Peptides against a protein of PDB entry 2QAS. Designs and how they scored, part 70

Target 1, 120 residues: chain A of PDB entry 2QAS
Amino acid sequence: PPEDLMQYEAMAQDALRGVVKAALKKAAAPGGLPEPHHLYITFKTKAAGVSGPQDLLSKYPDEMTIVLQHQYWDLAPGETFFSVTLKFGGQPKRLSVPYAALTRFYDPSVQFALQFSAPE

## One batch from the design tools (peptide; made by RFdiffusion4, then SolubleMPNN)

Design b2_p20_6_s4 (from b2_p20_6 with P1S D6Q Q8E)
Fold by OpenDDE base, seed 1:
Structure b2_p20_6_s4 (fold): chain B 120 residues (1-120), chain A 20 residues (1-20)
Amino acid sequence: as target 1 above (120 residues)
Amino acid sequence: SFVPSQEEIQWMLENVANDN
């Protein structure tokens, strides 16, 4: 088979990661996401740039899924990563996740889903 | 594929880490 020297699949994945970034920016805007939209996000916890409490990340050695719906605060979607405060066992904790670390995205309200190949 | 299977989606829904 012919060799794809353009790496179109990687380009497409990067473009689609932009969808997640855009969705998070909407979520961070005043008033939050338009109801009933909410976001499930899965990412590689050991990917470069992932930051959070050690005990929390250690609990999820491969992938971690978070939901942004009823309890999230100070969502800050930057250009290369987003950060957000969530509660875990009642305790607020801050996570910072590069978009490159994402592996899954899902909005149940409209059943919109994406998956990505993230660096190991 | 750029879209996960329903099985993968179900896994996400069942394995949320944070309180909601």
Scores: peptide ipSAE 0.758, ipTM 0.966, DockQ to the pose 0.744
Fold by OpenDDE base, seed 2:
Structure b2_p20_6_s4 (fold): chain B 120 residues (1-120), chain A 20 residues (1-20)
Amino acid sequence: as target 1 above (120 residues)
Amino acid sequence: SFVPSQEEIQWMLENVANDN
């Protein structure tokens, strides 16, 4: 097949990552997401820019899935990454995740889902 | 595809790391 010199697939993925960023910005607004909306997010833990407790990240050598619904705090969606405080085994911990590290996004309330390729 | 399979979605629901 003809060579795609425009790299349309990559451009489309970048555009769709913008949907996740926008959704997180809505979640970070006062009052949070409108019920019953909530977000499942999967990302590559070894991707550049991912940061968090070493012991936690060590449990998930490839991918990690988090849910933003009942227990999340200080959600800060920046332009290139977001950070959030979640509880793991009852302990609050801070995660920072670049949007480029995302591999899956899902909102069960309306069954809206996206998937992305991310750096290993 | 830019949309994950139902199997992948189900995996997400069953493999959440954080407390909720």
Scores: peptide ipSAE 0.754, ipTM 0.965, DockQ to the pose 0.728
Fold by OpenDDE base, seed 3:
Structure b2_p20_6_s4 (fold): chain B 120 residues (1-120), chain A 20 residues (1-20)
Amino acid sequence: as target 1 above (120 residues)
Amino acid sequence: SFVPSQEEIQWMLENVANDN
């Protein structure tokens, strides 16, 4: 097959990562996401820029999936990463995840899903 | 593909880390 020197797939992935960022910005806005929308996000825990409690990240050596629906606080969607406070076993913990670390995104309310390539 | 398989989606739903 011919060589793609334009790297269209990469450009498309970057554009789609923008969808996740936009969705998170909507979630962070006053009132949160419009019911019944909620977000499932999977990311590589070993990816550069991922930050969180050592005990939590060590429990998920490859990928970790979080849900933003009923219990999430201080969601801060930046330009390159987002941070959010979630509860794990009743304990609140802060996570910072670069959009580049994302591998999957899903909103079951409308069955909208995306997958991304992330470095191993 | 830019969309995960149904199996991958189901995996996400069954492997949530945080309380909800």
Scores: peptide ipSAE 0.753, ipTM 0.965, DockQ to the pose 0.749
Fold by OpenDDE base, seed 5:
Structure b2_p20_6_s4 (fold): chain B 120 residues (1-120), chain A 20 residues (1-20)
Amino acid sequence: as target 1 above (120 residues)
Amino acid sequence: SFVPSQEEIQWMLENVANDN
């Protein structure tokens, strides 16, 4: 196939990462997501900028999937990353995840799904 | 493709890390 010097696929992925950012900003608004919307997010745990408790990240050396539905707090969607407090085994933990680390996004309520190639 | 397969979606649903 012809060489794509424009890198259209990468540009499209970046644009679609903007959808996730926008969705998280809606989720962070007062009242949260409109029912029944909720978000599944998968990301590479070793990607640059990912931060969280070492014991938790060590448990998931490749990817983690988190759900934002019933139990999430202090969701802070920035321009390049989001942070959120979730519970793991009953313990609250703070995660910070760059949008560039995302590999999958899913809202089951409307079956909207996206996948991304995260940089190593 | 910009959308995951149904298998990948099902994997996400079954492998959630946090309490919910």
Scores: peptide ipSAE 0.746, ipTM 0.964, DockQ to the pose 0.743

Design b2_p20_7_s1 (from b2_p20_7, 7 letters changed)
Fold by OpenDDE base, seed 5:
Structure b2_p20_7_s1 (fold): chain B 120 residues (1-120), chain A 20 residues (1-20)
Amino acid sequence: as target 1 above (120 residues)
Amino acid sequence: PVPQAGPDESYLEEVPEFPL
């Protein structure tokens, strides 16, 4: 097939990352997500810009999934990354994840799923 | 009581695998 010099697939992927951003903004709004919606977010733990607990990131050196449903605080969806406080072993920890680091997004309540290619 | 839902939950055996 002809070479796509416009890189439409990349454009589409970026647009779909916008869905995640928008969903997180809804989750960050007062009252949170409308039940029963909740989010499974998978990301590359070693991707540039990822910040979080050293022990946790070391435990999951490739990728990990976080769940935003009942136990999350101070969700801050920025333009290029989001940050959120989650409890690990009962201890609150702050995670910062660039949208570019995402590999999967899933809302099981409506079985909506997205898959992304993250930078290596 | 509300169930615990967080990062650790995603690795529990009862949590379904991603469809993709």
Scores: peptide ipSAE 0.024, ipTM 0.545, DockQ to the pose 0.193
Fold by OpenDDE base, seed 3:
Structure b2_p20_7_s1 (fold): chain B 120 residues (1-120), chain A 20 residues (1-20)
Amino acid sequence: as target 1 above (120 residues)
Amino acid sequence: PVPQAGPDESYLEEVPEFPL
């Protein structure tokens, strides 16, 4: 097959990552996500730019899935990464995750799913 | 009770299977 010098697949993947960013921006707006929408976000814990409690990241050495529905605070979706406070074992922890580290995105309320490749 | 958003041991058990 002919060589794709336009890199269309890469552009398409970037656009799809944009959906996650947009969804998080909606979640961060006043009032949060409209019921019954909620987000399951999976990411590579060892990917560049991922930061959080050492003990937590050590507990999940490969991937971690967080849920944004009931107990999340100070969600801050930036242009290249988002940060959020979640409770683990009842203790609030701050996580910072680059969109490039994401491997899965899912909204069970409407069964909308996306999957990505995330190198470390 | 309202579920916590953190993926601790108890919460991981409640995470539904990813469709893909």
Scores: peptide ipSAE 0.026, ipTM 0.570, DockQ to the pose 0.186
Fold by OpenDDE base, seed 2:
Structure b2_p20_7_s1 (fold): chain B 120 residues (1-120), chain A 20 residues (1-20)
Amino acid sequence: as target 1 above (120 residues)
Amino acid sequence: PVPQAGPDESYLEEVPEFPL
């Protein structure tokens, strides 16, 4: 087949990852997400740039899902990654996740779903 | 695989319990 010099698939991925970034920016704004919206975000824990507690990442060696609804703090959606503080076992932990590491994004309130390719 | 967008309630069944 002909070579895709435009890299359309990558363009599409970047565009859709932009939806996640935009949604997180809405979540980070004053007042947070409008209820009942909340976000399920799944990512590859071993992907480049993923940072978090060693014990937590070891517990989830492939993928893990975080939920952003009420119990999250200091959400910082950057241009290439976001960081957020969540409580695990009652202890606040900081996670940093590149958008490129995402495999799933879901808002159950409106059943909006996205799936992504991620590094293996 | 190519990224997919749209409604898919099946995610609810595949999403694991939130890590406590």
Scores: peptide ipSAE 0.020, ipTM 0.542, DockQ to the pose 0.085; fails the geometry check
Fold by OpenDDE base, seed 1:
Structure b2_p20_7_s1 (fold): chain B 120 residues (1-120), chain A 20 residues (1-20)
Amino acid sequence: as target 1 above (120 residues)
Amino acid sequence: PVPQAGPDESYLEEVPEFPL
């Protein structure tokens, strides 16, 4: 087939990243996510804009998954990235993740899954 | 369509703690 100069696939992926943003905004709203919804979010740890504890990110040089269900605080879903406080080893850690860094999004409660191509 | 893919099970032991 001819070359797609419109880059429709990339546009579609960006639109789908909007689903993640919207889901996180629901999670950040008062009352949080409606049960039993919860989110598994996988992202490239070395992607531009990813920020967090050095030791934690070093442990996951490629990508890691976080879970937003029982224990998350100060979830702040911005327009280009979200930040959230999670406990690792009992210690609260702040993570900042651009939506562009995402590789997977999953809500097991309804088996809704998305997969993205994220640059390293 | 976007392929369905769940979280990597290998990270479950390292994800944020869950309450009892």
Scores: peptide ipSAE 0.026, ipTM 0.579, DockQ to the pose 0.085

Design b2_p20_7_s2 (from b2_p20_7, 6 letters changed)
Fold by OpenDDE base, seed 1:
Structure b2_p20_7_s2 (fold): chain B 120 residues (1-120), chain A 20 residues (1-20)
Amino acid sequence: as target 1 above (120 residues)
Amino acid sequence: AVPEAAEDESYLEEVPEFPL
């Protein structure tokens, strides 16, 4: 087929990343996610804009998955990235993840899954 | 199925293959 100069697939990918952002905004709202909804979020740890504790990122040099269900605090979903406090080794650590770094999103409560291509 | 989280309940030791 002819070359897609509009890059529709990329547009669709970005739109789907908006679903993750919206879901996180729901999670950050008062009361949090409605049970039994909870989120598994996978991202490239070396992607531009990813920030977190060195020991954590070293442990997961390629990808890591975080779980937003019971053990998360101060979730702040921005327009381009979200940040959240999670416990690592029992200690609270701040993690910042651009939506562009995401590779997978999953809500097992309703078996809703998304996969993304993320740059390195 | 999605693997259980680590002891800290926030991180997975491995990146799972999610059912689609």
Scores: peptide ipSAE 0.125, ipTM 0.665, DockQ to the pose 0.637
Fold by OpenDDE base, seed 2:
Structure b2_p20_7_s2 (fold): chain B 120 residues (1-120), chain A 20 residues (1-20)
Amino acid sequence: as target 1 above (120 residues)
Amino acid sequence: AVPEAAEDESYLEEVPEFPL
């Protein structure tokens, strides 16, 4: 088949990653997500740009799923990554995740799911 | 509580299978 020099598949993936970014921006707005909406976000912990506490990332060497519902603070959705404070072992930890590191996004309240390919 | 979740609701012990 002809070579796709436009990289349409990658563009489509980026567009869908934009959905996650937009959802996080809604979550970061005053009042947070409208109930019962909440977010399950899965990402590759070793992907470039992922930053967080050493013990947390060591515990999840491949993929990690975070839940944004009740226990999160200072959600900051940037253009290329988001950061958020979560409790881990009872202690607040700052986590920074590039959208490119995402492998799954899910909102159980409406069963909306997205899957992405991420760097190994 | 969420299935496969750790003691803290913000973290899951395993990545669950989500319906697509």
Scores: peptide ipSAE 0.144, ipTM 0.665, DockQ to the pose 0.497
Fold by OpenDDE base, seed 4:
Structure b2_p20_7_s2 (fold): chain B 120 residues (1-120), chain A 20 residues (1-20)
Amino acid sequence: as target 1 above (120 residues)
Amino acid sequence: AVPEAAEDESYLEEVPEFPL
């Protein structure tokens, strides 16, 4: 097949990562996500820029999925990464995840799904 | 069914398979 020197697939994936960022910005807005919308976000825990509790990241050495529905606080979606406070073992933990680290995004309420290739 | 995180946690032990 012909060689794609434009790397359109990568550009498309980057654009779709923007959907995740936009969704998180909606979630971070006053009032949060409109019911029943909620988010499942999967990312590579060893990807560059991922920051969080050592015990948490050690428990999930490859990738992990976080759920933004009932148990999340202080969601802060930046331009290159988002941070959020989640409970781990009942304790609040701050997690910072670059959008480039994402591998999956899903909203069960409308069955909207995205998959990404993430550099680790 | 899509798994839900436990009340005291916001993480899933396994990455679920989502319909595409």
Scores: peptide ipSAE 0.175, ipTM 0.710, DockQ to the pose 0.632
Fold by OpenDDE base, seed 5:
Structure b2_p20_7_s2 (fold): chain B 120 residues (1-120), chain A 20 residues (1-20)
Amino acid sequence: as target 1 above (120 residues)
Amino acid sequence: AVPEAAEDESYLEEVPEFPL
């Protein structure tokens, strides 16, 4: 096949990462996501830019999934990463995840799923 | 005073299999 010098596949994947960002912005809006929508977000815990509680990230050294439905606070979807507060071991912890670190996104309410290749 | 997130709900080590 002819060589794609435009890198359309990469552009398309980046656009799809934009879906996650947009969804998180909706979740961060007043009132949150419209029920029953909720989000499963999977990411590489050791990816560049990922930050959070040491004990949590150590517990999940490779990949983990967070669920944004009932137990999350101060969701802040930035341009390149999002951050959210989750309680771990009874302590509120701030987790920051670059969109580039994502490997999966899922909304079970409508069975909408996306997969991404995250940096190794 | 927000409740603690349940690990089985908020933090999943094993990635569930979802329809693609």
Scores: peptide ipSAE 0.145, ipTM 0.670, DockQ to the pose 0.300

Design b2_p20_7_s3 (from b2_p20_7, 8 letters changed)
Fold by OpenDDE base, seed 4:
Structure b2_p20_7_s3 (fold): chain B 120 residues (1-120), chain A 20 residues (1-20)
Amino acid sequence: as target 1 above (120 residues)
Amino acid sequence: AVPQAGPDESYLAEVPEFPL
C-alpha cells in the first residue's frame, strides 16, 4: 500500500485519547459519572510521567488497571495527564497518569472500549 | 478528598475481566 506520510492512524489515536480525557472530565464534574457509567483504565506503569506509590507500581511492573466507580477521590483531569486518589488495601493512594501512557479504556455499562499503543 | 467513584478493587487481579 502507498506510504501514509500524514500518519493518519497516529492522529486518529491521539484524537481518541481525547475521548478518555473528555470522559474523565465528565467524571470529575459535580455529581460524577451518570449511573451506570463507570470506567476501567489500563496504563503502562513504567511510562514516562506515571507517578504513584512505589510499592503499588512495583507490584504491577507492566500494566495496571484502575476502576473509577463509587470509590475514587479528587479526580483531576488535566490537559496531558490526570490524577486521582484510589484506595488500595484500604489506604488512599494518589496516582498521576499521562494520557499517553494509556493502553485501554472501557465503560462496561455501554460496552465502549478503546485500545492504544503506549511507550514501553 | 471529594468522594466520587473508584473501588478498592482497583488491583489488576481483583478487577472484573476486561473485554479484549
Scores: peptide ipSAE 0.026, ipTM 0.579, DockQ to the pose 0.247; fails the geometry check
Fold by OpenDDE base, seed 1:
Structure b2_p20_7_s3 (fold): chain B 120 residues (1-120), chain A 20 residues (1-20)
Amino acid sequence: as target 1 above (120 residues)
Amino acid sequence: AVPQAGPDESYLAEVPEFPL
């Protein structure tokens, strides 16, 4: 195939990352996600900008999937990253994840899925 | 701050791959 100097695939991926951001903004708005919507979010734990408990990130050195449905607090979807408090082993942990670190997004309620390439 | 109550279902790095 001819050389794509426009890098359309990368542009499309960035646009689709915007879907995740928008979905998280809906989740963070008053009232939260409308039933039965909930979000599975997979990201590279070693990607630049990812932050969280050392023990947790060490346990998942490659990828990690979090679910936003019932147990999440203080979801803050920024323009380049989102942060959220989740319970792991009963303990609240704060995670910060750049959208660029995402590899998968899924809403099982409507079987909407996105897949991304992310740097490790 | 938008708390969502329910079972702890966020510890799912061990969940199998999505049905893509």
Scores: peptide ipSAE 0.028, ipTM 0.568, DockQ to the pose 0.291; fails the geometry check
Fold by OpenDDE base, seed 3:
Formats: structure tokens, C-alpha cells, sequence
Structure b2_p20_7_s3 (fold): chain B 120 residues (1-120), chain A 20 residues (1-20)
């Protein structure tokens, strides 16, 4: 088959990662996400740039899913990564996750799903 | 810290497959 020197497939995947970033920016706006929208975000915990409590990340050595719905604080969606505070065992913990580390994105309210390959 | 969203213990190690 003809060689794709434009790498359209890779460009399309990068564009879809942009959807997650845009959704998180909406979630970070005053008032949060419009109900009933909420987000399940899955990422590789060993991916480069992932940061958080060492024992927590060690507890989940492959993938971890966080839920952004009722109890999250200081969501900061940057250009290359987002950070958020969530309670684990009743204690607030800060997580920082590069968009490149994401493997799944899901909004159950409208059954919108995305899946990504992510380097671990 | 401005409250936003996400339930307590908002993490799952194992998630079921969902459609694309």
C-alpha cells in the first residue's frame, strides 16, 4: 500500500487527546461540569511525568482510574498535563498526569468514550 | 482549594472495558 508520509493516523490520535484537555478545562470552570456530566480518566501510573503520593502510585503499578464528579479540588488543566486534588482514605492527595499517559476517557452520562495507547 | 467534583476514594485500579 502507499506510504503515508503525512502520518494522518498519529495526527488524529493527537487531536483526540485534545478532546480530553478541552473537557478538563470545562470541568475546571466555575461551577464545574454541567450535570449530569462526569469523567472517568484512566492513565498509566508509571508513565513519564505522572506524579503523586509514592505509596498510592505503587499500590496501582499499571493503571489507575480517577473519577471527577463530586469530590475534587483545584483541577488545573495545563497544556501538557493536568493536576487535581482527590481524597484517598479521607486525605487530600495531589495527582499530576500528562495527557500522554492517558489510556481511557469516559463520560457515562452520554456514554462518550475514548481509548488511547500510552507509553508506560 | 475550590471544591469541584470527584467522590471520596475516587480511584479504580480495575475498570471494565467500555465501547469506543
Amino acid sequence: as target 1 above (120 residues)
Amino acid sequence: AVPQAGPDESYLAEVPEFPL
Scores: peptide ipSAE 0.028, ipTM 0.579, DockQ to the pose 0.344; fails the geometry check
Fold by OpenDDE base, seed 2:
Structure b2_p20_7_s3 (fold): chain B 120 residues (1-120), chain A 20 residues (1-20)
Amino acid sequence: as target 1 above (120 residues)
Amino acid sequence: AVPQAGPDESYLAEVPEFPL
């Protein structure tokens, strides 16, 4: 097959990462996500730009999945990363995750799923 | 802080099942 000098796959993946960003922006809007929508977001914990509690990230040295449904606060979806406060062990923790660190995105309510490759 | 809907169910070591 001919060589793809346009790198369409990469462009497509970037576009799909945009879906996650857009979804998070909807989630951050007043009232949050429209029920019954909720998000499962998986990311590489060691990816560049990932920030959070040392103990938490150490507990999950490879990947971690967070769920945004009923208990999340101050969701801030930026252009390159999003941050959110979630409770772990009853304690609020702030996480900052670059979209580039994502490996999975899933909304069980409509069975919408996306997979991505992320840097180590 | 603005409270929003989102469970405390976060998994790092245990990844929820995906339909993929």
Scores: peptide ipSAE 0.026, ipTM 0.571, DockQ to the pose 0.295; fails the geometry check

Design b2_p20_7_s4 (from b2_p20_7, 8 letters changed)
Fold by OpenDDE base, seed 1:
Structure b2_p20_7_s4 (fold): chain B 120 residues (1-120), chain A 20 residues (1-20)
Amino acid sequence: as target 1 above (120 residues)
Amino acid sequence: PVPQAGPDQSYLEEVPEFPL
């Protein structure tokens, strides 16, 4: 097939990343996510812009999955990244994850899934 | 966020990978 100079697939993927951003904005709203919605988010831990505790990121050198279900705090979905406080072993940790680092998104309540290609 | 009981992230190690 001819070369796609428009890069439609990349554009579509970027648009779908917008779905994640929008979902996180809903999660960050005062009422939080409507039951029973909850979000599994997988991202490349070594991607540019990913930030968090060194020991935690070292534990997950490639990909890491987090779940947003009730026990999340100070969720801040920005335009290019989101940050959130989650508990790991009972200890609150702050993560900052660019949307570009995402590889998977899943809401099991409605079986909605997205997969992305993210650079390492 | 809702002040309701939820999973500690550490327990994800025990959760199977979700479908892609």
Scores: peptide ipSAE 0.162, ipTM 0.710, DockQ to the pose 0.216
Fold by OpenDDE base, seed 2:
Structure b2_p20_7_s4 (fold): chain B 120 residues (1-120), chain A 20 residues (1-20)
Amino acid sequence: as target 1 above (120 residues)
Amino acid sequence: PVPQAGPDQSYLEEVPEFPL
């Protein structure tokens, strides 16, 4: 097949990643997400730019899923990555996740789902 | 409005199946 020099698939993926970024910006606004919206986010833990507690990331060597529903703090959705504080076993942990590391995004309240290709 | 508590992330051992 002919070579796609425009890289349309990558463009489409980036556009869809923009949806996640926009959703997180809404979640970070005063008042948080409107009920009953909440977000399940899955990402590759070994992807470039992912950071967090070593013990936590070691527990999830491939993919990790987090949920943003009420109990999240200091959500900071940047242009290339977001960071957030979540509780694990009652202990607050800070995660930093590039949008490029995402593999799944889901809002069960309206059954809105996205899937992404991420670095292996 | 009354503040609600969400789940601790440690309870996500089994994540619901996402639609494809």
Scores: peptide ipSAE 0.195, ipTM 0.723, DockQ to the pose 0.217
Fold by OpenDDE base, seed 5:
Structure b2_p20_7_s4 (fold): chain B 120 residues (1-120), chain A 20 residues (1-20)
Amino acid sequence: as target 1 above (120 residues)
Amino acid sequence: PVPQAGPDQSYLEEVPEFPL
């Protein structure tokens, strides 16, 4: 097939990352996500810009999945990354994840899923 | 967040890979 010099697939992927950003902005609004919506988000832990507790990121050297359902705090969906406080074993921990680091997004309530290729 | 109980992230280790 002919070479795509426009890189349409990459453009589409970027647009779809915008869906995740928009969903997180909804999640950050007062009252959180409309029930029963909740979000599973998977990202490359070694991607540029990913920040979090060293012990946690060391435990997940490749990918990590988090779930946003009720128990999430200070969700801050910025333009290039989001940050959120989640509990691990009862301990609150802060994560900062660039949207570019995402590899999967899933809302099981409506079985909506997205998959992305993420740079390291 | 909503005033309801939600999963601790540690429980995700028990969750199988979700569909694409």
Scores: peptide ipSAE 0.180, ipTM 0.721, DockQ to the pose 0.231
Fold by OpenDDE base, seed 4:
Structure b2_p20_7_s4 (fold): chain B 120 residues (1-120), chain A 20 residues (1-20)
Amino acid sequence: as target 1 above (120 residues)
Amino acid sequence: PVPQAGPDQSYLEEVPEFPL
């Protein structure tokens, strides 16, 4: 097939990563997400820029899925990454995840799903 | 956060996988 020197698919994926960023900004606003919306986010734990508790990241050496539904704190959606505090076994832990590390995004309330390629 | 009970991340393994 013809070579795509414009790399349109990459452009499209970057644009769709913007959807995740926008959704997280809505989630971070006062009052949080409008019910019943909630977000499942999957990312590569070894991707550059991912940070969090070492024990947690070791438990999920490849991919990790988090859910943003009620129990999330200090969600900070920046321009290149977001950070959030979540509870694991009742213990609050902070994660920082670049949008480039995302592999999946899903809102089951409206069955909206996105899938991305992410650096290893 | 939303002033309502929500899932602890430890229980995600029990949640069915969502569609791709």
Scores: peptide ipSAE 0.179, ipTM 0.719, DockQ to the pose 0.207

